# Designs tried in a protein design run: peptides against a protein of PDB entry 6J07. Part 114

Target 1, 107 residues: chain A of PDB entry 6J07
Amino acid sequence: GQRGWFCGSVSQDLRQFWVAEGGTISDPRAADFLFSCDASHPDTLRIYQSLDYIEDNATVFHAYYLSAVANAKIKNSVALGHFILPPACLQKEIRRKIGSFIWEQDQ

## One batch from the design tools (peptide; made by RFdiffusion4, then SolubleMPNN)

Design b2_p29_8_s3 (from b2_p29_8, 13 letters changed)
Fold by OpenDDE base, seed 4:
Structure b2_p29_8_s3 (fold): chain B 107 residues (1-107), chain A 29 residues (1-29)
Amino acid sequence: as target 1 above (107 residues)
Amino acid sequence: SKKELLEKLLEELTKKIEEVIAKRKERNA
């Protein structure tokens, strides 16, 4: 099964969807996927400060990915790479070069 | 187009991320 960690910023609805799709919820170390809706949330900040993340062995995704998957008309049409949630300090530069994040566009 | 290029880059990024996830799965297996 797929193990996921969820920041406190993630709604219960999205967590429930994860579980309904066969996922389990775990601590960050054990998680395959790390989900957050807020790069500035203390839970997420702790991830960014973790050794796993610093060594590029962890990636934080915006939990909106799950919503996109749930609503996808075409299976496998949602690219996980579109939902990387980088630290706030990097987001400004990314927006400048690439544009707004997908979760910002659909709000 | 520039948009198409970005999409391709994001696809490549997705593949790389999948590798990271696979690595984590292996570590925590």
Scores: peptide ipSAE 0.257, ipTM 0.737, DockQ to the pose 0.540
Fold by OpenDDE base, seed 3:
Structure b2_p29_8_s3 (fold): chain B 107 residues (1-107), chain A 29 residues (1-29)
Amino acid sequence: as target 1 above (107 residues)
Amino acid sequence: SKKELLEKLLEELTKKIEEVIAKRKERNA
């Protein structure tokens, strides 16, 4: 099974979709996937400050990934790597080098 | 090209992320 943690910034609808798809909700340490919609949300900030994240043993994903999966004809067609949600302090530089994030393009 | 570089970076990033997820699954199993 897939265990996910959700920042308070994530809508109930996306959480429900996760569960409907067979996922479970857990605390950040037990979660396989960490979802957030706001890098500046206190919940997400706590993740960025956690030992797991600092040691590169955790990745935060934008919950829009779930929306993309829900709308995709083929679930595996959505690349999880495109939905990494880095700390806000890094986003400007990333946009400069790589471009706008997917969730920003589709909004 | 920029496109090629981006694709390579994304591929590498995806691979690394998958490894991280796999490690987490193993740790939390």
Scores: peptide ipSAE 0.250, ipTM 0.728, DockQ to the pose 0.513
Fold by OpenDDE base, seed 1:
Structure b2_p29_8_s3 (fold): chain B 107 residues (1-107), chain A 29 residues (1-29)
Amino acid sequence: as target 1 above (107 residues)
Amino acid sequence: SKKELLEKLLEELTKKIEEVIAKRKERNA
């Protein structure tokens, strides 16, 4: 199975979708995937400050990934890499080099 | 090009993600 942690910024609908697809919900340390909709949310900030994250043993994804999967005609067409949610301090530089994030374009 | 940069980034990120998730699954098994 797949274990996910959800920031308080993530809607209950997306959490329910995760469970409906066979996922379980866990605390951050036990989670395979960490989902957030807000890099500035206190819950997410705690992740960025954790040893797991600092030591590159954790990745935060924007929960919009789940919405994209739910709406995708071809499930594997949604690239998880596009939904990495970096700390706010890095986002400006990423936008400069790569462009706007997908969740900013489609919302 | 911007496209090439994105492709390389996605490849590297995908690899990193898979490794991280695998390690987490192993740790929490």
Scores: peptide ipSAE 0.250, ipTM 0.736, DockQ to the pose 0.504
Fold by OpenDDE base, seed 5:
Structure b2_p29_8_s3 (fold): chain B 107 residues (1-107), chain A 29 residues (1-29)
Amino acid sequence: as target 1 above (107 residues)
Amino acid sequence: SKKELLEKLLEELTKKIEEVIAKRKERNA
């Protein structure tokens, strides 16, 4: 099935959309999908600190993915990979690395 | 090209995500 966990930072509207699309809501351990709108929210931080996440057995997605899906004309046209929400510290590194890559590409 | 590199990265990332989700489903089944 489609089991999802939601950080407290996620609106009820997005949660309701998830359920309306056939999803269920579960605790983080049982969830297939982990949604958050804030990498610094305590709920999300607990996920980042969990063994599952540390061992690369969990991924947190920005809940805006659901909004994008809701607004999409074609089902499955929204790439989930675009909505990965990594820890804040990793985001900084990604930005640094992407910036570096672009810099090198521009040369 | 930059676009092609990004597409490849996204493809690999998508695959990894699918694997993670599959593992979670199996664990919680």
Scores: peptide ipSAE 0.245, ipTM 0.724, DockQ to the pose 0.610

Design b2_p29_8_s4 (from b2_p29_8, 14 letters changed)
Fold by OpenDDE base, seed 3:
Structure b2_p29_8_s4 (fold): chain B 107 residues (1-107), chain A 29 residues (1-29)
Amino acid sequence: as target 1 above (107 residues)
Amino acid sequence: LKEELLEKLLEELTAKIEEVIAKRRERNA
């Protein structure tokens, strides 16, 4: 099974979808996936400050990934790497180099 | 040119992330 942690910024609908797809909800340390909709949310900020994240043993994903999976014809067609949610301080530079994030385009 | 480079970069990033997730699963197993 897949274990996920959810920032308080993530809607109940997306959380419910995760569970409906067979996922479980856990604390950040036990989670395989970390989901957030707000890099500036206190919950997410705590992740960025954690040893797991600092040591590159954790990645935060935008929860919109789940929405994309839900709407995709083929689940594997949604690339997880496109939904990395970096700290807010890095987002401007990333947008400059790569472009707008997917969740911003479809929002 | 740039599009291809970005695509490759994203693929590499995805692979690295999947490795991280795999390690987390192993650690928490």
Scores: peptide ipSAE 0.337, ipTM 0.781, DockQ to the pose 0.488
Fold by OpenDDE base, seed 5:
Structure b2_p29_8_s4 (fold): chain B 107 residues (1-107), chain A 29 residues (1-29)
Amino acid sequence: as target 1 above (107 residues)
Amino acid sequence: LKEELLEKLLEELTAKIEEVIAKRRERNA
């Protein structure tokens, strides 16, 4: 079983999909995956400010990953690396070098 | 070539992330 934490910015539908796929929902410390849809949301900001994250022991993913998995023919075809949600202060530079984030392209 | 390089970097990043996740699983097991 995979344990996930969800920022308040994540829709209930995506949370339900996670559970339907066998995942469980936990607090950030216990979670294997941290999902958010908003890097500026207070919940997500608390993650970025945590020692766990600062020490590179946590990664925040955009919850759109779950949507991509749901729509993919092969779940393994969706790469987690494409869905890293960095702090807002880094996003501009990342967009400059890599391009717009996947979740931004679909919206 | 640029796209290929980016894809490789993303793959490496994904692998690193998976390592982090694995460590978290081990810690919380």
Scores: peptide ipSAE 0.344, ipTM 0.786, DockQ to the pose 0.503
Fold by OpenDDE base, seed 2:
Structure b2_p29_8_s4 (fold): chain B 107 residues (1-107), chain A 29 residues (1-29)
Amino acid sequence: as target 1 above (107 residues)
Amino acid sequence: LKEELLEKLLEELTAKIEEVIAKRRERNA
């Protein structure tokens, strides 16, 4: 099974989808996947400030990934790389160089 | 060209992330 952590910014629907697909919910340290919808949420900020994250042993994904998976005909066609949620301090520069994030495009 | 390069970079990034996830699974197993 896959273990996921969810920021408080993530809707219950997306959490339920995760569980429905066979995932379990755990604390950040035990989680394989870390999901958030808000880089500025206190829960997410704690992740960014953790030694685990600083040492590149953790990645935060935008929970919209789960929505994309749910809507995709082929679930494995959705690339995790498109859904990396970096700290807010980096997002502006990323948008400048690469463009808007995928979750912003659909909003 | 720019879009193709970006796509490749994202794929590479995805691969790296998968390694991180795998390591986390090992650690927490």
Scores: peptide ipSAE 0.345, ipTM 0.787, DockQ to the pose 0.562
Fold by OpenDDE base, seed 1:
Structure b2_p29_8_s4 (fold): chain B 107 residues (1-107), chain A 29 residues (1-29)
Amino acid sequence: as target 1 above (107 residues)
Amino acid sequence: LKEELLEKLLEELTAKIEEVIAKRRERNA
């Protein structure tokens, strides 16, 4: 199974989709995937400040990934790497080098 | 060329993510 943690910024609909697809919801330490819609949300900030994250043992994903999966004709066509949600302090530089994030384009 | 570079970067990033997830699963097993 797949265990996910959800920031308070993530809608209940996306959480329900996760469960409907066979996922379970857990605390951050137990989770395989960490989902958020807001890098500035206190819940997400706590993740960025955790030893797991600082030591590169955790990754935060934008929950829009789940929306993309739900709408995709081919499930594997959605690249998880495009949905990494970095701390706000890094986002501006990333946009400069790579471009706007996918969740910003589709919204 | 840029697209190719981005694809390679995405592959490397995906591999790194999979390693992180694997470690987390091992820890929480």
Scores: peptide ipSAE 0.338, ipTM 0.782, DockQ to the pose 0.458

## One batch from the design tools (peptide; made by RFdiffusion4, then SolubleMPNN)

Design b2_p30_1_s1 (from b2_p30_1, 11 letters changed)
Fold by OpenDDE base, seed 5:
Structure b2_p30_1_s1 (fold): chain B 107 residues (1-107), chain A 30 residues (1-30)
Amino acid sequence: as target 1 above (107 residues)
Amino acid sequence: LTPKVPKHNLLIDESDPRVQARKAEIEAGL
């Protein structure tokens, strides 16, 4: 399926793109994909604090993925794995080891 | 690191002590 949940931090344009590409919008409990643009937003924090997330049964993706897909010449060339959005408390360490996140490079 | 798996029917139970512990860790930046 292609059900997505969107944090309040995600723009309406990206939500509309998701729907235009055949996706539907649902609550996080029914969603296949969880999108956010802010790891510190209360909506996203609730996900990070959930039992499913604690048990590694949920992933939050940065919604910039949708923008990257929209702008790509070849849509399947954009790797979803590059857009995993970890909790804010982990981001500094990840940047130290891997470098800046892809959504930070295009600003 | 292995990625987390997207899953339907997320469980958010504020009464679970593990949830409360993780909440505290996240808020503390740990």
Scores: peptide ipSAE 0.024, ipTM 0.562, DockQ to the pose 0.478
Fold by OpenDDE base, seed 4:
Structure b2_p30_1_s1 (fold): chain B 107 residues (1-107), chain A 30 residues (1-30)
Amino acid sequence: as target 1 above (107 residues)
Amino acid sequence: LTPKVPKHNLLIDESDPRVQARKAEIEAGL
């Protein structure tokens, strides 16, 4: 099974979807996946400040990924890599090079 | 400036000086 941690910025609906799909919810230390909807949320900032994240051993994903999966006709068609959530301080430059994030396009 | 490569698991040790240093850097960048 897959274990996920959720920032406080993530809605309960998305958390419930994760569980409904067979996932479990855990603390960041035990989690396989880290989900957030706000790079500036204190919960997420704590992840960015962690040693594992600094050493590239952790990745934060935007929880909109789960929404995309929920709405997808084919679950495997949603690419998790498109939902990497970088720290806020990097987002402006990333947008300049790559364009708007996928979670910003539908809102 | 590249997106993080997807990887798993975390061991958060707030007492690590590197964590504290990175914390300051991130806060300054925000």
Scores: peptide ipSAE 0.024, ipTM 0.558, DockQ to the pose 0.340
Fold by OpenDDE base, seed 1:
Structure b2_p30_1_s1 (fold): chain B 107 residues (1-107), chain A 30 residues (1-30)
Amino acid sequence: as target 1 above (107 residues)
Amino acid sequence: LTPKVPKHNLLIDESDPRVQARKAEIEAGL
């Protein structure tokens, strides 16, 4: 699939890049991928608070992934797994265990 | 609903082990 939903925290440039690379933009229900730049943004919070997310049927990715892809010499050199965006309440513990998120390191 | 997990497309390498791990967790209901 190539349908993506974007939190309001994601810039139009990144959305346009997604489309330029063959993606389409949809609502969260139809989306295959959920992108956000802010776990505390109301749009993203609505995802985290949804039954689908609670039931572990959804993953939110940090949209910085798209920026990394855009700037990469080789597209597949960017690991999507590094860009899983967990709820804010979990981020402190994650940083404690494995360090800062990649989007925090690269900016 | 179908779990919203990475799929093969122009931007995403689904073979990423970290992505696969998350996908496996979702599929297993973990």
Scores: peptide ipSAE 0.018, ipTM 0.471, DockQ to the pose 0.078
Fold by OpenDDE base, seed 2:
Structure b2_p30_1_s1 (fold): chain B 107 residues (1-107), chain A 30 residues (1-30)
Amino acid sequence: as target 1 above (107 residues)
Amino acid sequence: LTPKVPKHNLLIDESDPRVQARKAEIEAGL
């Protein structure tokens, strides 16, 4: 199974969906995937401040990915790569270059 | 840009000066 960590910004429903699909919930140090809905949340900031993240060895994904999968007729039609959640300080520049993030488009 | 990959067993060492530098960048919005 896949282990996932969830920022406090992620709803209980999305956490339950992860478990229902066969995933387990763990500490970030043991997690295969890191999920968050808020790059400025203290839980997520701690990940961004870690040496492993600084060295590009970790990725935070927006938990809206799980919502998109849950609502998709075909689960594999949702690309995880579109849900990479960078630090807030980088988001402004990214939006300037490539536009709004996918989770912002569905707001 | 170097793509980041999922990694378990993250190591958070707040005493590392690189961590402190990155923390400052994040807080300053750089």
Scores: peptide ipSAE 0.021, ipTM 0.507, DockQ to the pose 0.463

Design b2_p30_1_s2 (from b2_p30_1, 10 letters changed)
Fold by OpenDDE base, seed 3:
Structure b2_p30_1_s2 (fold): chain B 107 residues (1-107), chain A 30 residues (1-30)
Amino acid sequence: as target 1 above (107 residues)
Amino acid sequence: LKPKVPKRNLEIDESDPRVQAMRAEIEAGL
């Protein structure tokens, strides 16, 4: 099964969707996926400060990915890689290079 | 869906230039 951790910034609706699709909710250490809607939220900041993240053993995804999946008309048409949520301090430079994040366009 | 570990997440298309650019900035920033 797929284990997910959720920042406090993620709505209960998105969490419920995750569970409805067969996922379980766990702590960050046990989780396979880390979801957040706010890179500046204390919960997410703790992830960025963790050894797992610093050592490139973790990726944080914007939870809007789940909403996109839920609303997708074409199966498997949503690219997970487009929902990588980088630390807040890096976002400005990233936007300069790749443009606005997908969740900022449609969220 | 694949795990939080980048090297184990096969659902991320690492050939996508947007993904590459993002990864590069994250690596440089850490």
Scores: peptide ipSAE 0.549, ipTM 0.849, DockQ to the pose 0.139
Fold by OpenDDE base, seed 2:
Structure b2_p30_1_s2 (fold): chain B 107 residues (1-107), chain A 30 residues (1-30)
Amino acid sequence: as target 1 above (107 residues)
Amino acid sequence: LKPKVPKRNLEIDESDPRVQAMRAEIEAGL
């Protein structure tokens, strides 16, 4: 199974979708996937400040990925890698190099 | 396997230039 952690910034609907697709919800330590909708949310900041993240043993994904999957008509058409959510302090420089994030384009 | 670990998440296409750019900045910024 797939275990996911969710920042408080993620809607209950997206959490329910995760469970409906066979996922379970757990704490960050046990989770296989970490989802957030806000890099500046205290819950997400705690992840970025953790040793696991600093040592490159964790990745945070924008939860909009789940929305994109839910709305996709073609299975596997949504690339998870495009939804990596970097720390807020790095996002400006990243946007300068690669452009706006996908979740921002759909807003 | 721990999917939240970047190098172990098989669902991430590491050959994607956008992914590589994000990884590079994150690595440099930490």
Scores: peptide ipSAE 0.562, ipTM 0.851, DockQ to the pose 0.116
Fold by OpenDDE base, seed 4:
Structure b2_p30_1_s2 (fold): chain B 107 residues (1-107), chain A 30 residues (1-30)
Amino acid sequence: as target 1 above (107 residues)
Amino acid sequence: LKPKVPKRNLEIDESDPRVQAMRAEIEAGL
């Protein structure tokens, strides 16, 4: 199964969707997916400070990905890579290069 | 260490220029 960790910033609705789709919820160490809605949330900051993340062995995704999947009309049409949630300190420069993040456009 | 990677049919298209740009900045910033 798919194991996901959720920052406290993620709504219960999105968590419920994950479980409804067959996912399980775990701690960050066991999780295969890391979801957050706030790069500055203490929970997410702990991920960015972790050895796994620093060594490029972890990726944080914006949980809005799950909302996009839930509302998708075409199977496999949602690009997971567009929902990479970088540390807050890097977001300004990233937006300069690629534009606003997907979750900022729809939220 | 084992990386946190998408499972099942979920994957990141690393050829996507937006993905590459994000990865590059993250790598450079950390």
Scores: peptide ipSAE 0.552, ipTM 0.839, DockQ to the pose 0.090
Fold by OpenDDE base, seed 1:
Structure b2_p30_1_s2 (fold): chain B 107 residues (1-107), chain A 30 residues (1-30)
Amino acid sequence: as target 1 above (107 residues)
Amino acid sequence: LKPKVPKRNLEIDESDPRVQAMRAEIEAGL
């Protein structure tokens, strides 16, 4: 299976979709995927500050990925890599290089 | 299982220049 952790910023609907698609919900230590809708949320900040994250053993994804998957007309048309959610302090520079994030464009 | 470790998550297309740019900045910023 696939285990996911969810920041408090993620809606219950997206969590339910994750479960409906065969996922389970776990703590961040056990999770295979970390989902958040807010890099500045305390829950997400704790991830970024963790040793696991600093040592490049964790990735945070924007939960909008799940919404995109749910609404996709073509299977596998949603690129997970486009939903990597970087720490807030890095987002300005990232936007300068790659443009606005996908979740910002689709809102 | 798809791990949360970036380079080991097979669902991420690491050849995508957009992905590469994001990861490069994250790595440099940590």
Scores: peptide ipSAE 0.564, ipTM 0.858, DockQ to the pose 0.101

Design b2_p30_1_s3 (from b2_p30_1, 11 letters changed)
Fold by OpenDDE base, seed 2:
Structure b2_p30_1_s3 (fold): chain B 107 residues (1-107), chain A 30 residues (1-30)
Amino acid sequence: as target 1 above (107 residues)
Amino acid sequence: LEPKVPKHNLLIDPNDPRVQAQRAALEAGL
């Protein structure tokens, strides 16, 4: 199954959608997917500071991915890779390279 | 196959230029 961890910054609606789509909710150690809406939230910062993340064994995704999936007309049309949420300190440089993040763009 | 690691996540297209650029920047910063 798909196990997900959610930062406190993620709405209950998105969490419920995850479960409705067959996902389960777990602690970050057991989770397959880590979701957050705020790279500066203490919950997310703890992930970035963890050895698993530093050693490239973890990835944080912006929970807006779930919103995009919920609103998508075509199944599997949303690219998960576009929703990697990097630490706040790196975002300016990343935006310089790729432009605004998907979750920052007008729908 | 570990879903929380992009390199081992089949849901992420490794050939996507946007993914590649972001991954490169992330790795350079960490």
Scores: peptide ipSAE 0.269, ipTM 0.766, DockQ to the pose 0.106
Fold by OpenDDE base, seed 4:
Structure b2_p30_1_s3 (fold): chain B 107 residues (1-107), chain A 30 residues (1-30)
Amino acid sequence: as target 1 above (107 residues)
Amino acid sequence: LEPKVPKHNLLIDPNDPRVQAQRAALEAGL
């Protein structure tokens, strides 16, 4: 299925869009996708501290992905892989390699 | 195969340079 978990940092509008597109909302354990808008939010930090994440069995995506999809002419044209949200402590190094994150460019 | 698993998310192009850079950084930092 298409089950998503949402950090408290994610707006209700994006959550509603997810549901409107056929997704369901679940707890992190059952979720297929983990969405957040803030790597430093307590909800997201709990994900980064989980064994699933530490053992490379989970990925957190920036919820701006959903906004990009909502605004895109072609739904599949938005690359989910560009919206991986890493822990805050890694972001500076990642920016050095790939430049600013996509969600930072429009905000 | 679960979408939330980085290596097995079929919606992520593993050959995308930005994806590769992100994964490399995560693997080095975690």
Scores: peptide ipSAE 0.264, ipTM 0.765, DockQ to the pose 0.106
Fold by OpenDDE base, seed 3:
Structure b2_p30_1_s3 (fold): chain B 107 residues (1-107), chain A 30 residues (1-30)
Amino acid sequence: as target 1 above (107 residues)
Amino acid sequence: LEPKVPKHNLLIDPNDPRVQAQRAALEAGL
């Protein structure tokens, strides 16, 4: 199964889509996927400050991934790796290297 | 194997240059 945690910044619609697709919602420790729409949200900041994240045992994905999946014409065609949501302090440098994030382009 | 673990997430192509750039920045910044 797919266990997901959601930052408070994620809409109920995206959470509902996750569940509709067979996912379950859990706490961050049990979750396989961590979703957020705001790197500066207190919920997400707590993830970045956790030992799991600091020790490279966790990653945060932008929840727009779910929207992209929902709108995709081909199932499993959306690259999850393009939706890694880094801490806010690193985003400028990352944008310099890869350009705007995917979720910023369609918003 | 755990999806939330970047280095063991099978859904992420490690050879994707965009992914590589993201990871490089994270490694440098963390």
Scores: peptide ipSAE 0.235, ipTM 0.750, DockQ to the pose 0.108
Fold by OpenDDE base, seed 5:
Structure b2_p30_1_s3 (fold): chain B 107 residues (1-107), chain A 30 residues (1-30)
Amino acid sequence: as target 1 above (107 residues)
Amino acid sequence: LEPKVPKHNLLIDPNDPRVQAQRAALEAGL
């Protein structure tokens, strides 16, 4: 099974989808996937400030990935790598290079 | 397979330009 942590910014619907798909919910230290919908949320900020993240041993994904998977005809067609959620201070520069984030395009 | 770490995560295509840009920015900014 896949272990996931969820920022408080993630809706209960997406959490329920994760569990329905066989995932479990855990604390950030035990989780394989870290999901957030807000890089500025205190929960997410704590991740960015952690040693695991600073040492490049952790990744935060935007939880919209789960929504995209839920709506996709082919689950594997959704690229997880497109949903890496970077710290807010880096997002402007990243947008300059790749354009708007995937989760922003449907907003 | 380590989902928590993108560099060694088989679920992430390292050749994807968007992925590369994200990683480059993170490495430069952190």
Scores: peptide ipSAE 0.264, ipTM 0.765, DockQ to the pose 0.107

